# Peptides against a protein of PDB entry 3JWR, part 336

Target 1, 323 residues: chain A of PDB entry 3JWR
Amino acid sequence: TRELQSLAAAVVPSAQTLKITDFSFSDFELSDLETALCTIRMFTDLNLVQNFQMKHEVLCRWILSVKKNYRKNVAYHNWRHAFNTAQCMFAALKAGKIQNKLTDLEILALLIAALSHDLDHRGVNNSYIQRSEHPLAQLYCHSIMEHHHFDQCLMILNSPGNQILSGLSIEEYKTTLKIIKQAILATDLALYIKRRGEFFELIRKNQFNLEDPHQKELFLAMLMTACDLSAITKPWPIQQRIAELVATEFFDQGDRERKELNIEPTDLMNREKKNKIPSMQVGFIDAICLQLYEALTHVSEDCFPLLDGCRKNRQKWQALAEQ
Target 2, 298 residues: chain A of PDB entry 3JWR as posed
Amino acid sequence: TRELQSLAAAVVPSAQTLKITDFSFSDFELSDLETALCTIRMFTDLNLVQNFQMKHEVLCRWILSVKKNYRKNVAYHNWRHAFNTAQCMFAALKAGKIQNKLTDLEILALLIAALSHDLDHRGVNNSYIQRSEHPLAQLYCHSIMEHHHFDQCLMILNSPGNQILSGLSIEEYKTTLKIIKQAILATDLALYIKRRGEFFELIRKNQFNLEDPHQKELFLAMLMTACDLSAITKPWPIQQRIAELVATEFWEQGDQVGFIDFVCTQLYEALTHVSEDCFPLLDGCRKNRQKWQALAEQ

## One batch from the design tools (peptide; made by RFdiffusion4, then SolubleMPNN)

Design b2_p26_7_s4 (from b2_p26_7, 13 letters changed)
Fold by OpenDDE base, seed 5:
Structure b2_p26_7_s4 (fold): chain B 323 residues (1-323), chain A 26 residues (1-26)
Amino acid sequence: as target 1 above (323 residues)
Amino acid sequence: EKSLLERLEAETDPAERGRLLAEAYR
């Protein structure tokens, strides 16, 4: 395609030029082509292209395929969200110094997972899928959408001309897919809530050890969540704009819940409760975000900008809630 | 029935607050 030709022929700017190592990164000003270029740079600078012998054209095609399989009519859970998740992963690996703590296969899996973790998202949560009796709810009991996202990821990875993992051995391939699946499933916030206590306790007791396979898996899950929620850490103008996108999508779901399911939506998804957004954001930060970024910063102090950003945004939301 | 926000405000246990939010955000 013309798009593929343009991407494959383009000079890929440096990570410095693209500012993709910055935790404060914003994609608002970027074209779709530029987001793809950023993605290529992430793979290159993480040594994934070289170490796993990726063909440039195949990588370009894969990126475009992933982007294409996000819906354009979804306000938040679209390609830009996935891209920002991956960028935060890249920043955490590079600027946050987590790269040196992980294997190349783990890094490969995390980057693929970050880009793929919301593939074909429909702008509704798992609860809506269940209550609407969607066919996907018949296939999976828990983490319905996350299983679907992984299935989409696998489909793309195995599609002709998109096989970025073709340079891996069979064992490496299996390992990578396992980690990708675990990472995508970990983005179910319900699973995060279930598992985070173990992680926090390990940190509290100073028993956290990445050489332990179970603890490694746990850490990768927490890191995925930290990147998935990273909008909450962004500079206030960026955070506020992203929060509006999230609210738009949630209100759209709430409207559908009323119309299609005859259900009164929860406050989070109720358009009439827009005035409660600031207080709900404070609650979200306190209940979900702060401890995660504190723990991540404990693992690597260079991740502090994420924690600092989260704290600053809490203050901003609290100020709005008091008005 | 209490709203999500009212339930969150009444809940002081971080784990339970997290569960309430997880139900909404998942």
Scores: peptide ipSAE 0.050, ipTM 0.653, DockQ to the pose 0.401
Fold by OpenDDE base, seed 1:
Structure b2_p26_7_s4 (fold): chain B 323 residues (1-323), chain A 26 residues (1-26)
Amino acid sequence: as target 1 above (323 residues)
Amino acid sequence: EKSLLERLEAETDPAERGRLLAEAYR
């Protein structure tokens, strides 16, 4: 395609020029082509292209395929969300110095997972999928959409001309796929809630050890969640704009719940309760986000900008809630 | 009557919190 030709022939700017190492990064000013260029730079600077012998054209095609398999008519869970998740992963690995704590296969898997974790998202949550009796709800009992996202990820990875993992041994391939699956499934917040207590306790007791395979898996799951929720850490103008996108998508679901299911939506998805957004954001930060970024900062102090951003945004939302 | 988010914050059982969170956000 013309798009592939343009991407494959383009000069890829440095990470410094693209500012993709910054935790404060915003994609709002970037074209789709520039987001793809950023993605190439992430793979290159993490040494994934060299270490796993990726062909440039294949990587370009894969990136464009991933982008194409996000829906454009979804307000938040689109390519830009996946891209921002991957950028936060990149920043956490580089600026946050987590790269040195992980294997190359783990890094490869996390980056692929970050880009792929919401593939073919329809702008509705698992609860809606269950209540609407969607066919996917019959295939999976838990983490319905996350299983679907992983299936889409596998489909793309195995598609002709998109096989970025072709340079891996059979054992490396199996390991990578296992980690990708675990990472994508970890983005189900229900699973995060179930598992986070173990992680926080290990940190609190100073018993956290990445050499333990179980603790490694747990850490990768927490890191994925931290990147997936990273919009809450962004500078306030960026946070506010992203919150509007999230609200738009949630309200769209609420409207569909009324129309299609004849159900009164929860406050979070109720268009008539916009005035509750600030207080709900404070609650979300306190219940879900703060402890995670605190724990992550204990693993690597260089991740502090995520925690600091989260704290600052809590203050901003609290101020709005008091008006 | 407590909002779903308030109920989530008050819930100490991880399994039940997970269900509430799934209902609210996923």
Scores: peptide ipSAE 0.074, ipTM 0.706, DockQ to the pose 0.241; fails the geometry check
Fold by OpenDDE base, seed 3:
Structure b2_p26_7_s4 (fold): chain B 323 residues (1-323), chain A 26 residues (1-26)
Amino acid sequence: as target 1 above (323 residues)
Amino acid sequence: EKSLLERLEAETDPAERGRLLAEAYR
């Protein structure tokens, strides 16, 4: 395609030029091509292209395939969300210095997972999928969409001309897929809630050890969540705009719940309760976000900008909630 | 029945509040 030719022939700017190492990064001003260029840079600067002998054209095709398999009519859970998740992962690995704590396979898996974690997202949550009796709900009992996202990821990875993992040994490939699956599944917030207590306790007791395979897996899950939710850490103008996208998608679901399921949506998905967004955001930050970024910062102090951003946005949302 | 927000506001247990939010955001 012309798009592939353009991407493959383009000079990829430096990470510095693209600002993709910054925790404050925004994709708002980037074209789709530029997001793809950023993604190439992430793979390159993490030494993934070199270490796993990725062909440039194959990587370009894979990126475009991943992007294509996000829906354009979904307000938030689209390519830009996946891209921002991956960018946060990249920033956490580089600026946050987490790269030094992980293997190349783990890094590879995390980046692929971040880009792929919401593939073919339909703009509705697992609860909607269950209640609508969607065929996917028959395949999986828990983390329905996350299983679907992984299936989509696997499909793309195995598609002709998209096999960015072809340079891996069989064992490396198996390991990578395992980590990708675990990472994508970890983005189910229900699983996050179930597992985070163990992580926080290990941190609190100063017993956290990344050399322990179980703790490593736990950390990767927490890191995925931290990147997935990283919009909450962004500078206020960016946070506010992203929150509007999230609200739009949630309201769209609420509208569908009314129309298709004949049910009253929850407040979070009820457009008539838009005025409650600030309070709900404070609640979300307190219940889900703050402790995670505190713990992450404890693992790597260079991740502090995520925590700081989260705290600042909490203050902003609280101020709005008090109006 | 209480709305999600009302339930969240009434819930003092961070874990349970988190589960309620996770239900909405997942």
Scores: peptide ipSAE 0.090, ipTM 0.718, DockQ to the pose 0.440
Fold by OpenDDE base, seed 4:
Structure b2_p26_7_s4 (fold): chain B 323 residues (1-323), chain A 26 residues (1-26)
Amino acid sequence: as target 1 above (323 residues)
Amino acid sequence: EKSLLERLEAETDPAERGRLLAEAYR
């Protein structure tokens, strides 16, 4: 209650002051309150507050509810990750000029999805959830956590005092939820890998058309992935710090795998294989990231900073791998 | 035996997915 009062009463700085339009943005120096203020600014500057008649207090409560439903004891998949994903989305929409290519409902859905896409993440991957026979593994066969994230998102959106979508018509609400669900599920990299070839081929053939509903959906999925992985695009000092958080979480999982499941962790989750991180990062960039940011840059050239950042970090990781 | 895609689906970590892909396509 005090937190809500503080947030609701606070002056929201401009996007310029908050630097939330910058692809190089870092949240490291921000307090939790400041991250919430940034989030309010994102909704405001995307015209979502006005267009969908969001009450300020309701938006504040919703933001705080989303934040509260991320675990504080998870090193990487926490509120800050979700916040950074949303910030990248905001930057892509504004600085990347993707806003003009999307409807207001799509923008609304993407921002909500970005903030919500990892709700109640437990710091372990789907494989661990499955192998540990967690109750969630009984509900879903694939994309276990992504389905859970969406369920959490929906729960919050429908909670009293958190209904930021109350100003929408029934049809708008349905459309928005559909897009949110698709966007959250799209953060499953398995789905990304499955679908990215179609996206890249459309671009290669110069046949990409956002007026096509299927291609629009595909683009939104790719955009979500691009934002979710955007840590790889950050300036090197930021990239290194985030990589440390990721490694910490992975090593924690690896430790649990040894202790709880009596299995040897993969190299990525094995703290004794820390020296392999640079080479693994290069492999990740090559296999997953580069083509995505190239394709995104093709859709909007103003997204080039993401590609450039990714390329620069590849060089940095490669240099470390060669030592 | 799980397909590469199924294994990737089970792996929620981008880095591990990247590693798995790197290994699979080398």
Scores: peptide ipSAE 0.038, ipTM 0.608, DockQ to the pose 0.152; fails the geometry check

Design b2_p26_8_s1 (from b2_p26_8, 19 letters changed)
Fold by OpenDDE base, seed 1:
Structure b2_p26_8_s1 (fold): chain B 323 residues (1-323), chain A 26 residues (1-26)
Amino acid sequence: as target 1 above (323 residues)
Amino acid sequence: SEDDEALAAAAAYDPSLVPDLLFWYF
């Protein structure tokens, strides 16, 4: 395609030029081409292209395929969300100094997972999928959308000309797919809530050890969630804008719940409850985000900007909630 | 439901940890 030709022929700017190492990164000013260029840079600077012998054209095609398989009519869970999740992963690995704590296969899997974790997202949560009796709800009992996202990820990875993992051994390929699956599934917030207590306890007791395979898996899950939720850490103008996108999508779901399911949406999904957004954001930060970024910062102190951003945004949302 | 699973999971760690509305956030 013309898009592939343009991407493949383009000079990829440095990570410094693209600012993709910054925790404060915003994609709002970037074209789709620039987001693809950023993605290439992430793979390159993490040594994934070199270490796994990725062909440039194949990587370009894969990136464009991933981007194409996000829906443009979804306000938040689109390519830009996946891209920002991957960028946060990249920043956590580089600026956050987590790269040296992980294997190349884990890094490869995390980056692919971050980019792929919401593939074909429909702008509705698992609860809506279940209640609407969607065909996907017949395939999976738990983490319905996350399983679908993984299936889409596999479909793309196995599509002709998109096989970025072709340079891996059979064992490396199996390991990578396992980690990708676990990482995508870990973005189900229900699973995060289920598992985070173990992680926090290990940190609290100073018993956290990445050399333990179980704790490694746990950490990868927590890191995925930290990147998936990283909008809450962004500079206030960015955070506020992203919160508007989230609200838009949730309100669209709420409207569909009324129309299609004949149910009153929860406050989170109810456009008539816009005034509750600031207080809900404070609650979200307190209940979900703060402990995660605190724990992540204990694993790597260079991840502090995520925690600091989260704290600053809590203050901003609290101020709005008090008006 | 997704809320029920999250509530059950949250309750296993701390019953006061998270409101039900937050389980779908972001």
Scores: peptide ipSAE 0.023, ipTM 0.659, DockQ to the pose 0.330
Fold by OpenDDE base, seed 2:
Structure b2_p26_8_s1 (fold): chain B 323 residues (1-323), chain A 26 residues (1-26)
Amino acid sequence: as target 1 above (323 residues)
Amino acid sequence: SEDDEALAAAAAYDPSLVPDLLFWYF
């Protein structure tokens, strides 16, 4: 395609020029082409292209395929969300110095997972899928969408001309796919809640050890969640704009719940309750986000900007809730 | 508990998780 030719021939700017190492990064001013260029730079600067012998054209095609398999009519869970998740992962690996704590295969898997973790998202949560008796709900009992996202990821990776993992040995390939699957499934917030207690307890007791395979898996899951939720850490103007996208998508679901399912939506998905957004954001930060970024900062102090951003946004949302 | 509050918060985002989460906690 012309798009592929343009991307493959383009000069890829440095990470410094693209500012993709910054935790404060925003994609709002970037074209789709620029987001693809940023993605190439992430793979390159993490040494993934070199270490796993990726062909440039294949990587370009894969990126475009991933982007294409996000829906354009979804307000939040689209390519830009996946891209921002991956950028946060990149920043955490580089600026947050987590790269030094992980293997190349783990880094490869995390970056692929971050970009792929919401593939073909329909702008509705697992609850809606279950209640609507969607065919996907018959395939999986829990984490329905996350299983679907992984299936889509696997489909793309195995598609002709998209095989960015062709340079891996059979064992490396199996390991990478395992980590990708675990990382995508970990973005189910239910699984985060289920597992986070173990992680926080290990941190609290100073027993956390990345050399333990189970603890490594747990950490990768927490890191994925931290990147997936990273909008809450962004500078306030960025946070506000993203929160509006989230609200739009949730309200769209709520409207569909009324129309298609004849149910009253929860406050979070009820556009008539939009005045509750600030207080709900405070609750979300307190219940879900703060402890995660505190724990992540304990593992790597250079991740502090994520925690600091989260705290600052809590204050901003609290101020709005008091108005 | 902190976990119950987190579950309640998560339930707001995905109510389908509540039964499974509650079943896991109880």
Scores: peptide ipSAE 0.028, ipTM 0.734, DockQ to the pose 0.136
Fold by OpenDDE base, seed 3:
Structure b2_p26_8_s1 (fold): chain B 323 residues (1-323), chain A 26 residues (1-26)
Amino acid sequence: as target 1 above (323 residues)
Amino acid sequence: SEDDEALAAAAAYDPSLVPDLLFWYF
């Protein structure tokens, strides 16, 4: 396609030029082509292209395929969300200095997972999928959408001309897929809530050890969530705009819940409760986000900008909630 | 259900916020 030709022929700017090492990064001003260029740079600067012998054209095609398999009619859970998740992962690995704590296969898996974790998202949560009796709810009992996202990821990875993992050994391939699956499944916030206590306790007791395979897996899950939720850490103007996109999607779900399921939506998804957004954001930060970014900062102090951003946005939302 | 398990797990942290917070930014 013309798009592939344009991408494959383009000079990829440096990570510094693209500012993709910044935790404060915003994609709002970027074209789709520029987001793809950023993604190439992430793979390159993490040494993934070289270490796993990726062909440039194949990587370009894969990126475009991933982007194409996000829906454009979904307000938040689209390519830009996946791209921002991956950018946060890249920033955490580079600026946050987590790269040195992980294997190349883990890094490869995390980046692929971040880009792929919401593939074919429909703008509705697992609860809606279950309650609507969607066919996917018949295939999976838990983490329905995350299983679907992984299935989509696997489909793309195995598609002709998209096989960015073709340079891996059989064992490396198996390991990578395992980690990708675990990482995508970890983005189910229900699983995060279930598992985070173990992580926080290990940190609190100063017993956290990345050399332990179980703790490594746990950390990768927490890191995925930290990147997935990273909108809450962005500079206030960016945070506010993203929160509007999230609210739009949630209200769209709530409208569908009323119309299609004949149920009253929760406050989070109720358009009529828009005035509660600031207080709900404070609650979300307190219940979900703060401890995660505190713990992550304990693992690597260079991740502090995520925690600092979260704290600053809490203050901003609290001020709005008091108005 | 997945929701019941999520609610049960999250309720240990903040029972009052669980219904709304479990799906924020998810």
Scores: peptide ipSAE 0.024, ipTM 0.662, DockQ to the pose 0.533; fails the geometry check
Fold by OpenDDE base, seed 5:
Order: sequence, then C-alpha cells, then structure tokens
Structure b2_p26_8_s1 (fold): chain B 323 residues (1-323), chain A 26 residues (1-26)
Amino acid sequence: as target 1 above (323 residues)
Amino acid sequence: SEDDEALAAAAAYDPSLVPDLLFWYF
C-alpha cells in the first residue's frame, strides 16, 4: 500500500527527537505516520529488530496492521491508547531502567502486548458485552474482551507479511506468545485487583524476586497495568484531555445501555452525572493507581515520574471536586 | 468467579466504586 511504502521508506528519527523516552510524552500532536515511526524506534532501540532479525518491511506492515485493527469511531480505546501504552512501556524500560531486569523475549512480548492489548475494542466494557449477550460472551466467561484482543493479536502475527516473530526459534516463539497472552489478559482490571495484593505484599516484605518465575510473571502483569493506566500520570493538561476522551466513550456506552439494554448506567457511564467526574477520578486514583505506581517505583526508583504525576493529578482532581 | 473475587478485594478499598472500578479501562 501507499501507506506502507511511505512508512518503510521514511527515516526514523531518534528516540530523543521523538521524546518517546519521556514519561510526560503526548501523542496529540502526532500524525499516524509519526506514531508508526515512534513504534519502529521503540523496537529498534530495544534491540528487538536486530536480536530477532526482523525485516523492516515486515515490521512496518505489522505496525500498520495493528493500527488498522483499532476502531476509529471509538473515543478512547483506539490506536492512540495502544500507542501511548506502548510508549509508557518503552519509557519504563529505558528511562525507568526496567529493561535491565528483563529478558529480550519478555521485552519483545511486552511491547507487542502493549500495542495489541485493546485490538478491535468496541468502546464498551466486559460488563456491556456480557449483558448484551454478545457472541464473544459465549466464548469466554471472564476477561471476554482481553481474550478477544489476544485472538486479534495472534491473527495479525500469523498473517502473511506480518510475521515479525519469524526469526525466533520454536521455543522462543512459544515463550513469547505465552507472555503476550498473559500480558494482554493482565490488562483486565478485575484480574489486576485480584492479583495486586500478592505483588504489594512481596514488596512490603522485601521478598520480591524477579528470578522467581511466578514473581516475574506477576511483575509483568503489574507493569502492563501500570502502562495501560499511565494516562493518569501525565501532565495535567494532557490528563484532562484524556479524561475527556474516556468520559466520552463511557457516556457513549451509557447511552447505549439506556437505548439497547433499557438499563440505567452506572455513574461512571452516566452523561447526566458528568459533575461527578472529578470525585470519581480521585476515587480511582486512590483505589487503583497510587499503590501500583508506589510499588513500581520501589522496584525501580527511576519510575518515580509516574508516581509523581499520579499524585499531582490527584491533587488537581481533588481541587475540582471541592468546587 | 474472578469477578466476585475482584469485587471482594476492591470492596476493601472503596465499596462505592467497586462496580465501576471492575470495568474501568482508563
């Protein structure tokens, strides 16, 4: 395609030029081409292209395929969200120095997972899928959308001309897919809530050990969630804008719940309760985000900007909630 | 179920947000 030719021929700017190592990164000013260039740079600077012998054209095609399989009519859970998740992963790996704690296969898997974790998202949550009796709800009992996202990821990875993992041995391939699946499934917030207690307890007791395979898996799951939720850590103007996108999508779901399911939406999904957004954001930060970024910062002190950003935004939301 | 376990865990933090938090993809 013309898009592929343009991407494949383009000079890829440095990570410094693209600012993709910054935790404060914003994609709002970037074109789709620039987001793809950023993605290439992430793979390159993590040595994934070299170590796994990725063909440049194949990588470009894969990126474009992933982007194409996000819906443009979804306000938040679109390519830009996936891209920002991957960028946060990249920043955590580089600036946060987590790359030194992980294998090349784990890094490869995490980056692919971050980009793929919301593939074909429909702008509705698992509860809506279940309540609407969608066919996907017949295939999976829990983490319905996350299973679908992984299925989409696998489909793309196996599509002709998109096989970025073709340079891997069979064992490396199996390992990578396992980690990708685990990482995508980990983005179900319900699973995060279920598992985070173990992680926090290990940290609290100073018993956390990345050499333990189970603890490694747990850490990768927590890291995925930290990147998925990283919008809450962004500079306030960026955070506000992203929160508006999230609210838009949630209100769209709420409107559909009224029309299609004849139910009253929850406050989070209720357009009529827009005034509760600031207080709900404070509650979300306190219940979900703060402990995660605290624990992540304990594992790697260089991840502190995520925690600091989260704390600052809590203060901003609290101030709005008091008005 | 996984959801029930998550609900129970989340209820310890903020019972008022439990239904919303389970499905918040922010």
Scores: peptide ipSAE 0.025, ipTM 0.685, DockQ to the pose 0.466

